# Peptides against a protein of PDB entry 5OK6, part 173

Target 1, 215 residues: chain A of PDB entry 5OK6
Amino acid sequence: ELPGLDSQWRQIENGESGRERPLRAGESWFLVEKHWYKQWEAYVQGGDQDSSTFPGCINNATLFQDEINWRLKEGLVEGEDYVLLPAAAWHYLVSWYGLEHGQPPIERKVIELPNIQKVEVYPVELLLVRHNDLGKSHTVQFSHTDSIGLVLRTARERFLVEPQEDTRLWAKNSEGSLDRLYDTHITVLDAALETGQLIIMETRKKDGTWPSAQL

## One batch from the design tools (peptide; made by RFdiffusion4, then SolubleMPNN)

Design b2_p27_8_s3 (from b2_p27_8, 13 letters changed)
Fold by OpenDDE base, seed 3:
Structure b2_p27_8_s3 (fold): chain B 215 residues (1-215), chain A 27 residues (1-27)
Amino acid sequence: as target 1 above (215 residues)
Amino acid sequence: SEEEERRRRREEEKERRRKELLEKLLS
């Protein structure tokens, strides 16, 4: 059953779980397609539950570039293409109106940037490869705030590297050369890694030498 | 040295890209 229109408005816009609440690092927020949200606003502001302005089910179809991997379109803009809602508000709307059949929720995390919190709508997708098999890539998503150490650990896990094996990372730059990722404590952002960038995991040889030293 | 200059250029380019990415995230 739908709550009263005023209650809906207060809960989603001005409530403790409302759209305007402060961002907190690590929290989940959800994208809602802007036109649907505007229709909802018009509906609840109209004061008539029987109005023809009923928004229907949440439909984020226009935000997706594909219905297979459910990737977002590039270049989406907050306030123009979508609205961000905290998890509680999102769940309320879904419970009241439903989500279009088959569509996944668009969940994103709040990240801590220098002196500001932001919902990370576009995490970094890196192409992880081994130095000895550049043709087999694993696409993995990372936050801009994730450490290079996490990227390395993730690569080791994906490639089933044994704990005793030493590994290091290289990033392929725009010039086609390789840059060593020496500092594993800096973030993906600090390393200026970008979506689609190739990250090469090098494994130390049993003789104690690195494969790259022979190139 | 030539190697030091190359390293410096790489660091400057990295910082430029980092700044651009940060600006994009903050937009």
Scores: peptide ipSAE 0.500, ipTM 0.889, DockQ to the pose 0.667
Fold by OpenDDE base, seed 2:
Structure b2_p27_8_s3 (fold): chain B 215 residues (1-215), chain A 27 residues (1-27)
Amino acid sequence: as target 1 above (215 residues)
Amino acid sequence: SEEEERRRRREEEKERRRKELLEKLLS
């Protein structure tokens, strides 16, 4: 059953727990298609639960580029294409109105950037490969705030590298050459890694030499 | 050396890209 319209408005827009609350790093926020949200606003502000302004179920279809991988369209703009809601508010709306059948929620994390928090709508998708099998890539999502160390650990896990094996990362640059990622403590952002970039995991040989020393 | 110059250029390009990415994230 739908709560009262004023109650809905307060729960979703309340500055303490609603849309206008401060961002906190690590928290989950959800995208809601802007037109649906505006229809909901009109509905709850109208004061008539039987009005023709009923928004129906949440439908984020216009935010997706495809219904297979459920990737977001590029270039979406907050406040124009979508609204960001904290998890509690999102779950309320879903419980009240439902979500379009088969459509996944669009969950994103708040990240800490220099002097500001942002919901990271577009995480970095890296193509992880092994130096000896460049034809087999694993696409993995990372935050811009994730460390290169995490990228390396993730690559090791995906490629089932044994703990005793020594590994390091290379990034393919725009010139087609390889840049070694020496510092594992810097972030993906600090390393200027971008979506679609090829990241090569090199494994040290049993003789203690690196394959790249022969290239 | 030519290697040092190439390294410097790569670091400068990296820093440029980092700034562009950060600007995009902050927009």
Scores: peptide ipSAE 0.498, ipTM 0.890, DockQ to the pose 0.700
Fold by OpenDDE base, seed 4:
Structure b2_p27_8_s3 (fold): chain B 215 residues (1-215), chain A 27 residues (1-27)
Amino acid sequence: as target 1 above (215 residues)
Amino acid sequence: SEEEERRRRREEEKERRRKELLEKLLS
């Protein structure tokens, strides 16, 4: 059942728990298509529940590139293309109006950047490969704040590397050469890794040598 | 050396890219 219009407005727009609440690292926020949200605002501000301004179900279709992988379009801008809502507010709206059939929620995490929190709308998608099979890639999503160590562990897991096997990472740079990712404590951001970048996991040979040393 | 200079340039380019990425994240 839909709450009263004023109650809806207060619940969603309340600065303490609503759209304008402070960001906290690790929290989930959700994207709402801007036009739908503006329609909702107009509806609840209009004061007439029977108004023709009823927004209907939440529909984020215009934010997606496709309905297969549900990837966001590139270059979306907060406040222009979408609005960010905290999880509680999002769930209220979904409960009141519904979400378009088949569409997944667009959930994103708050990350900690230097002296600021941001909702990470575009996590980094890396192409993980093994040095001896560059044609078999695993696309994996990472936060800009994830460590290179996590990337390495993830690669090891995806490729079913045995615990006793030694591995290291290389990143293919814009020049087409490989940069060694020596420091596993720095973040994906610190390493300046980008979506679509090829990350090569090298496995140490049984003889103790590295394959790359022989190339 | 030429190798040191190449290394320097690579690190400078990485830092440039890092800054650009950070700026995008903060925008």
Scores: peptide ipSAE 0.499, ipTM 0.888, DockQ to the pose 0.711
Fold by OpenDDE base, seed 1:
Structure b2_p27_8_s3 (fold): chain B 215 residues (1-215), chain A 27 residues (1-27)
Amino acid sequence: as target 1 above (215 residues)
Amino acid sequence: SEEEERRRRREEEKERRRKELLEKLLS
């Protein structure tokens, strides 16, 4: 059942719990296609429940580049292509209007950046490989705020590295050379890692030497 | 040294990229 139009407006646009609420690190927010949201605004502000401005079900199709992996199109802009809603507001809209059949919600996390919180719409997708098999990559998503240590632990887990084995990371740079990721305490952002970048996990040899030292 | 100069240039390029990524995130 749809609430009254004024009630809908208050629930979604209320500055305390709605679209205007402060961002908090770790919370989930959701993307809504901009044109749908604008039509919803016009509908609830119009005061006529039977208006031709009824928005219908939420359809985020224009935000996706594919319907297989449901990846977002590159270069989407907040306020132009989509709006961000907190989880509560998103769930209200979905319950009232429905979501297009088969479409997943576009859930994103609030991250803490220097002096500001942001919804991380585009997390970093890294290509993880082993030094001895560059042809077998694992694409893994990370936050810009995740540590290099987490990237290393994730790589170790994906490649089933035993706890007693020593490992380290290299990043392939734009020049095609390898940069050693020495400090595991810095973030993915601080290391300037980008989506699609190749990250090579090197495993120490049983003799205590590193494979790269022989290259 | 030449190696120190190469290291310096790599760190400068990393810092440039970090700033660009941060600006993109904040846009």
Scores: peptide ipSAE 0.495, ipTM 0.888, DockQ to the pose 0.660

Design b2_p27_8_s4 (from b2_p27_8, 16 letters changed)
Fold by OpenDDE base, seed 5:
Structure b2_p27_8_s4 (fold): chain B 215 residues (1-215), chain A 27 residues (1-27)
Amino acid sequence: as target 1 above (215 residues)
Amino acid sequence: EEEKKKEEEKEKEKKKKREELLKKLLE
């Protein structure tokens, strides 16, 4: 049974645990398609549970680029295309109205940037490759706040690199040249890495030489 | 000297790109 309309409104729209809640780094927030959310607002504000304004199940289909990888469309804007809800509010709406069959939730993390917290709607998708097989890329998502060290560890894991093998990263720049990622303690943002950028993992040869020294 | 100048130019370009990415992230 659905809660009373006033109870639904208070649970979702409050400033302490609802939509207006302050962002905290590491917390999960969820995207809700704007038209569905506006329909829900109209329903709960109307005061009649039997109203024709009933929103039905949550459907975020218009936010997705594809139904295979469930990637978001580019250029979505908060308040225009979607609203952000904290995990508790999202789970209430899903429990009351359901989610469209087979559609995954759009979960995102709050990240800490210089002097601001923000929900990271678009994580950085990097194309990880080995220096000896540039044709086999692995797409992996990273936060802008993740370290280059994490990118290197993730590349080593994806390529099944043994612990004793020495590895380093290169990023392909906009000019088509390779920039070495020397500092592994800087972030993805500090390295100015972007979605679709090629990241090359180089493995040291058994003779102690680097493959790039022969190029 | 030429290598140092190229490295300084790359670091300036990287800094500019970082600022542009940060701006987009804050929009």
Scores: peptide ipSAE 0.502, ipTM 0.874, DockQ to the pose 0.602
Fold by OpenDDE base, seed 1:
Structure b2_p27_8_s4 (fold): chain B 215 residues (1-215), chain A 27 residues (1-27)
Amino acid sequence: as target 1 above (215 residues)
Amino acid sequence: EEEKKKEEEKEKEKKKKREELLKKLLE
């Protein structure tokens, strides 16, 4: 059964625990399509449960690029295309109205940026490859706040690199040249890495030489 | 000297790109 309209409004829009609550790093937030959310606002503010303004089930179809991999469309804007809700508020709305059949929730994490918290709507998708097989990429998602060290560890794991093997990363830049990722303590953001960027893992030869030193 | 200039220019470009990416994340 749906709660009373005033109760729904207070639960979802409450500044302490609802939509207006402070962002905290590591918390999960969810995207809701803007038109649905505005329809819900109009419904609960109208005070009539039998109103023609009933929003129906949550439908985020317009936010997805496709219904196969459920990737978001590029260039979506908060407040225009979607609203962000904390996990508790999202789960309440889903329990009350339902989610469109077959659609996954659009869950995102709060990240810590310089002097601000933000929900990371678009994590960085990197194309991980080995220096000796550039045609076999592993697409892996990273936060902008993840370290280059994590990218390297992830690449080593995906390529089944033995612990004794020495490895390093290169990033292909927009000019088509390769940039060494020397500092593994900087973030993906500090390295200025972008979605779709090729990251090359180089493995040291048994003779102690690097493959790239022969190029 | 030329290598050092190229590295300094590359670091400037990387810094600029980082600032642009950060700006997009804050929009």
Scores: peptide ipSAE 0.499, ipTM 0.873, DockQ to the pose 0.611
Fold by OpenDDE base, seed 3:
Structure b2_p27_8_s4 (fold): chain B 215 residues (1-215), chain A 27 residues (1-27)
Amino acid sequence: as target 1 above (215 residues)
Amino acid sequence: EEEKKKEEEKEKEKKKKREELLKKLLE
């Protein structure tokens, strides 16, 4: 059932679980397209539930670059293109107005950065490949706060590497050369990895040599 | 010596890139 307009406003804007609540690491937040959100604001602030300002269902279509992978457009700006809502507020709006058919929710996580929490709107998409088949990439999304160790484990899993096989990672740099990712305890951010970057998983040969030692 | 200098330069470049990425995340 749709709550009263004042109750909607208080729940989404001024509630303890409203959009202005403090960010907490690991929490889910959701993107709402700005024009829809502004239409909703106008509707609930107008005080007339029969108003022509009814926002309809949430439609985030303008935030997506494609409807296949549901990738966000690049360069979206908070407060201009979208509003961030905590999970509770998002679920209320979806319950009240619905979400456009076939669109996934745009869920993002709060991450811990040095001295601040942020909603990670653009996690890092890495292209994982094997050293012996550079043409077969697996695109995998990682947080900037994920470890290189997680990237390696994920690569091993995707390539069905047996537990006894030794593996290591290389990152292709902007110059086209390969940099070793030696420290697996640092984060994706610490390694300065970016979306679209090629990450090569090298598997140790049965003779105990590394393929790259011959390159 | 030259390899070590190249590695140090790469590490400085990575650090700079990390700082730029962090700045973008904080915008």
Scores: peptide ipSAE 0.502, ipTM 0.876, DockQ to the pose 0.667
Fold by OpenDDE base, seed 2:
Structure b2_p27_8_s4 (fold): chain B 215 residues (1-215), chain A 27 residues (1-27)
Amino acid sequence: as target 1 above (215 residues)
Amino acid sequence: EEEKKKEEEKEKEKKKKREELLKKLLE
């Protein structure tokens, strides 16, 4: 059942638990298309539940570049294209108005950056490959705050590498040079890795030599 | 000496790229 307009406004917009609440690392936030949200604001501020300003179902269609992978369009701007809501507020709006049929929620995580929390709207998509089969990539999403160690573990898992096999990573630069990822404790951001970047997993040979040492 | 200079230049370029990426994340 749809709550009273004042109750909706307080639940979604209050500074303690609503849109303006402090970000906390690891929390889930959700994107809502800006025009829908503005229509909702007009509806609840109008004071008439029978008004023609009823927003209908949440529709985020304009935020997606495709309806297959549900990837976001590039260059979306907070406050212009979308608003961010904490999980509780999002779930209230979905329960009251519904979500457009077939659309997934746009869930994102709060990450800890140097001296600030931010909702990570665009995580890094890396292309993981093996050194001996560069034609077979696995696209995997990582946070900018994920460690290179996690990227390596994920690559090992995707390529079914045995626990006793030694592996290391290389990043391919746009210029075609290869940079070895020596430190596994630094983050994806510290390594300056970008979406679409090729990450090569090298496996140590049985003779104890590395394939790259023969180049 | 030339190898060390190339490594230092690569490290500076990587640092600059990291700073640009961080700036973009904070926009």
Scores: peptide ipSAE 0.501, ipTM 0.873, DockQ to the pose 0.631

## One batch from the design tools (peptide; made by RFdiffusion4, then SolubleMPNN)

Design b2_p28_1_s2 (from b2_p28_1, 18 letters changed)
Fold by OpenDDE base, seed 3:
Structure b2_p28_1_s2 (fold): chain B 215 residues (1-215), chain A 28 residues (1-28)
Amino acid sequence: as target 1 above (215 residues)
Amino acid sequence: SEKEEKEKKEKEEEKKKIEELLAKNSAA
C-alpha cells in the first residue's frame, strides 16, 4: 500500500536514509532518472493522491546505452540526468511504484578516494585477454580503488590459471604500446586504467622464460 | 564467408601486433 504523501517525502528526502544523508564507503546507492524523480517530487508535494501527477513505475531507460548489457550512457551528470538514493530510499520507491519490467536496478558503491567519498557511477571496464589467445576477451568491471593485484587474480580466475603458473599484466596504452604493470599494490586509479582498455595477462613458460622475452 | 575470413585475418594481425608489443617491452 502506498504511504501518505508526506510520509513518502520524509522517508526519501528528509529521513535518516534519505537522499541528503552522508555517503559512507562500501554502501550501495541507486540511480533514479531525473524526470521520473521530479515527477515524484511534484506528486508528493502536490498533496493530492488522486492527482494526474502520479509518476508511475520507475523507468531508467534513458540512462542505459543498451538493454542487453545494461551499460550506462557515457557523460551522465548527477542532478541533471539522475539522482542518487541510498539503498533504503531506493527500495521504498521500488516497493511503492515498481520498477519497469525487466529493467535492472542501477546499483553503485560508495568508494573512498583521497579526501572524499563518492558514488562510483562509472566503474572501470577492463578487457582481459591472454597473450596467446587475444580473440577471447573477458570484460570485467573494477573499482578505481581496486588493486592491480585484484585485476591479476581476477584474470587468473577467468582464464583458469593454475596456482603454480606465474602471470603478469600488461596494459595497452593510448599510443598502442604496452605498459607492464609491475606494481600490483597500486590501484586501478593510480595505474590510470580506463574503460575499454585492453589488459593482457602473460603466462610464464614451463622453461622459466617469458613469452615476451622471445619476441 | 568473406566476413569470417576478414575477422580471422584481423584477429591474426592483432595477435601478431600484441606479440610484437609484448616482446619490445620485455627487452627494455
Scores: peptide ipSAE 0.029, ipTM 0.483, DockQ to the pose 0.087
Fold by OpenDDE base, seed 5:
Structure b2_p28_1_s2 (fold): chain B 215 residues (1-215), chain A 28 residues (1-28)
Amino acid sequence: as target 1 above (215 residues)
Amino acid sequence: SEKEEKEKKEKEEEKKKIEELLAKNSAA
């Protein structure tokens, strides 16, 4: 059942639990398509429940690149293409209006950057490979705030590397050369890693030599 | 410093070696 229009507005736009609430690291936020959200604002501000301004179900179709993987379009801008809502506000809107059939929610996490909290709309997709089998890749999403140590652990897990095997990472740069990721304590952001970037895991030989060092 | 130049050179040589390794493995 739809609450009264004033109650809807207060529930979604309040500074404590609504759109205006402070961001907190690790919390889930959801994207809502901007035109739908503006239509909802006009409906609830109009004061007439029988108004022709009724927004209908939430439809984020214009934010998706494809309906197979449900990837977002590149270059979407907050406030222009979408609005961010905290989980509670999103769930209220879905409960009141519904979500388009078969369309997944666009859930994102708040991350903590050195000077700001931000909803990470675009996590970094890295292409993980082994130095000896470049044809077998794993695409994995990482936060910009994830450590290179997490990327290394994830690569080890995906390639079923034994705990006693020593491994290190190389990133292919835009010039096509390889940069060694020496420091595993820095973030994906600090290492300037980008979506689609090739990350090569080198495994140390049983003789204690690195494959690259024997050339 | 001479130590920093040596370390830089060693890193550049290591980069070249990994590139040569990957080139060989891609041709196999």
Scores: peptide ipSAE 0.376, ipTM 0.846, DockQ to the pose 0.148
Fold by OpenDDE base, seed 4:
Structure b2_p28_1_s2 (fold): chain B 215 residues (1-215), chain A 28 residues (1-28)
Amino acid sequence: as target 1 above (215 residues)
Amino acid sequence: SEKEEKEKKEKEEEKKKIEELLAKNSAA
């Protein structure tokens, strides 16, 4: 049974636990398509539970670019295309109205950035490759807050690099040159790594030379 | 104080830069 309209409004919009609550790092938030959310707002503000303004099930279809990988469309804007809800508020709406059949929830994490908390709607998708086999990529998602050290460890794991093998990363920049990621303590954000960017893992030769030093 | 206003402005500029970087990664 649906709660009373005033109760719905208070649970979703209440500043303590609702949409306006402060962001906290590591918390899950969920995207809701803006038109659906506005229909819900109109419904609960109308005071008539039998109103023709009933929003139906949550439908985020317009936020997805594909129904296979459920990737978000690029360039979606908070407050224009979607709203962000805390996990509790999202789960209430889903329990009351349902979610469109087959659609996954759009869960995102709050990240801590310098002087700001933000819901990371677009994690960085990096194309990991080996220097000697550029034709075999592994796409891996990273947070902007992840270290280059984590990217390197992840690349080593994906390519089954032995613990004794020395490796380093290069990023292919927009000019097509390679920038060496020297500092592994900086973040993906600090390194200005972008979605779709090619990250090349170089493995040191057994003779102690680097492949790139011969170019 | 002028120092506090400067520190506030620097934080707002840093915040804006981060927001712009995060927005760029959404368009790639």
Scores: peptide ipSAE 0.175, ipTM 0.701, DockQ to the pose 0.020
Fold by OpenDDE base, seed 2:
Structure b2_p28_1_s2 (fold): chain B 215 residues (1-215), chain A 28 residues (1-28)
Amino acid sequence: as target 1 above (215 residues)
Amino acid sequence: SEKEEKEKKEKEEEKKKIEELLAKNSAA
């Protein structure tokens, strides 16, 4: 059942769980397509529940690049293309209006950067490969705040590397050359890794030599 | 320093070697 229009407005905009609440690291926020959100604002501000301004179900279709992988379009801007809602506000709107059939929620995490908390709308998608089989890639999503050590562990897990095998990473840069990721304690952001970037895992040989060192 | 220049050259040589390794593996 839909609550009263004033109650909807207070819960979504002016509540402790409203749109303008402070961000907290690790919390989930959700994207809502801006035209739908503006239609909802007009409906609840109009004061008439029988109004032709009823927004219908939430439809984020314009934010997606495809309906198979549900990837976001590139270059979406907060306050232009979408609004961000905290999980409580999102769940209220979905409970009241529904979500378009088969469409997933666009959930994102708040990350802590050195001087700011931000909703990470675009996490980094890396292309993980082995040095000896470049044709078998795993695309894996990482936060900008994730360590290179996590990227290395994830690559080891995806390629079923045994715990006793030693491994290291190389990143293909914009010039097409390979930079070795020596420090595993720095973040994906500090390493300047980007979406679509090729990351090569080199596995140490049983003789204790690196494949690249034997050339 | 002479040590920093040596470490820089060693890294540039490692970089060339991995590029050559991948070029060989992509041509096979």
Scores: peptide ipSAE 0.371, ipTM 0.845, DockQ to the pose 0.147

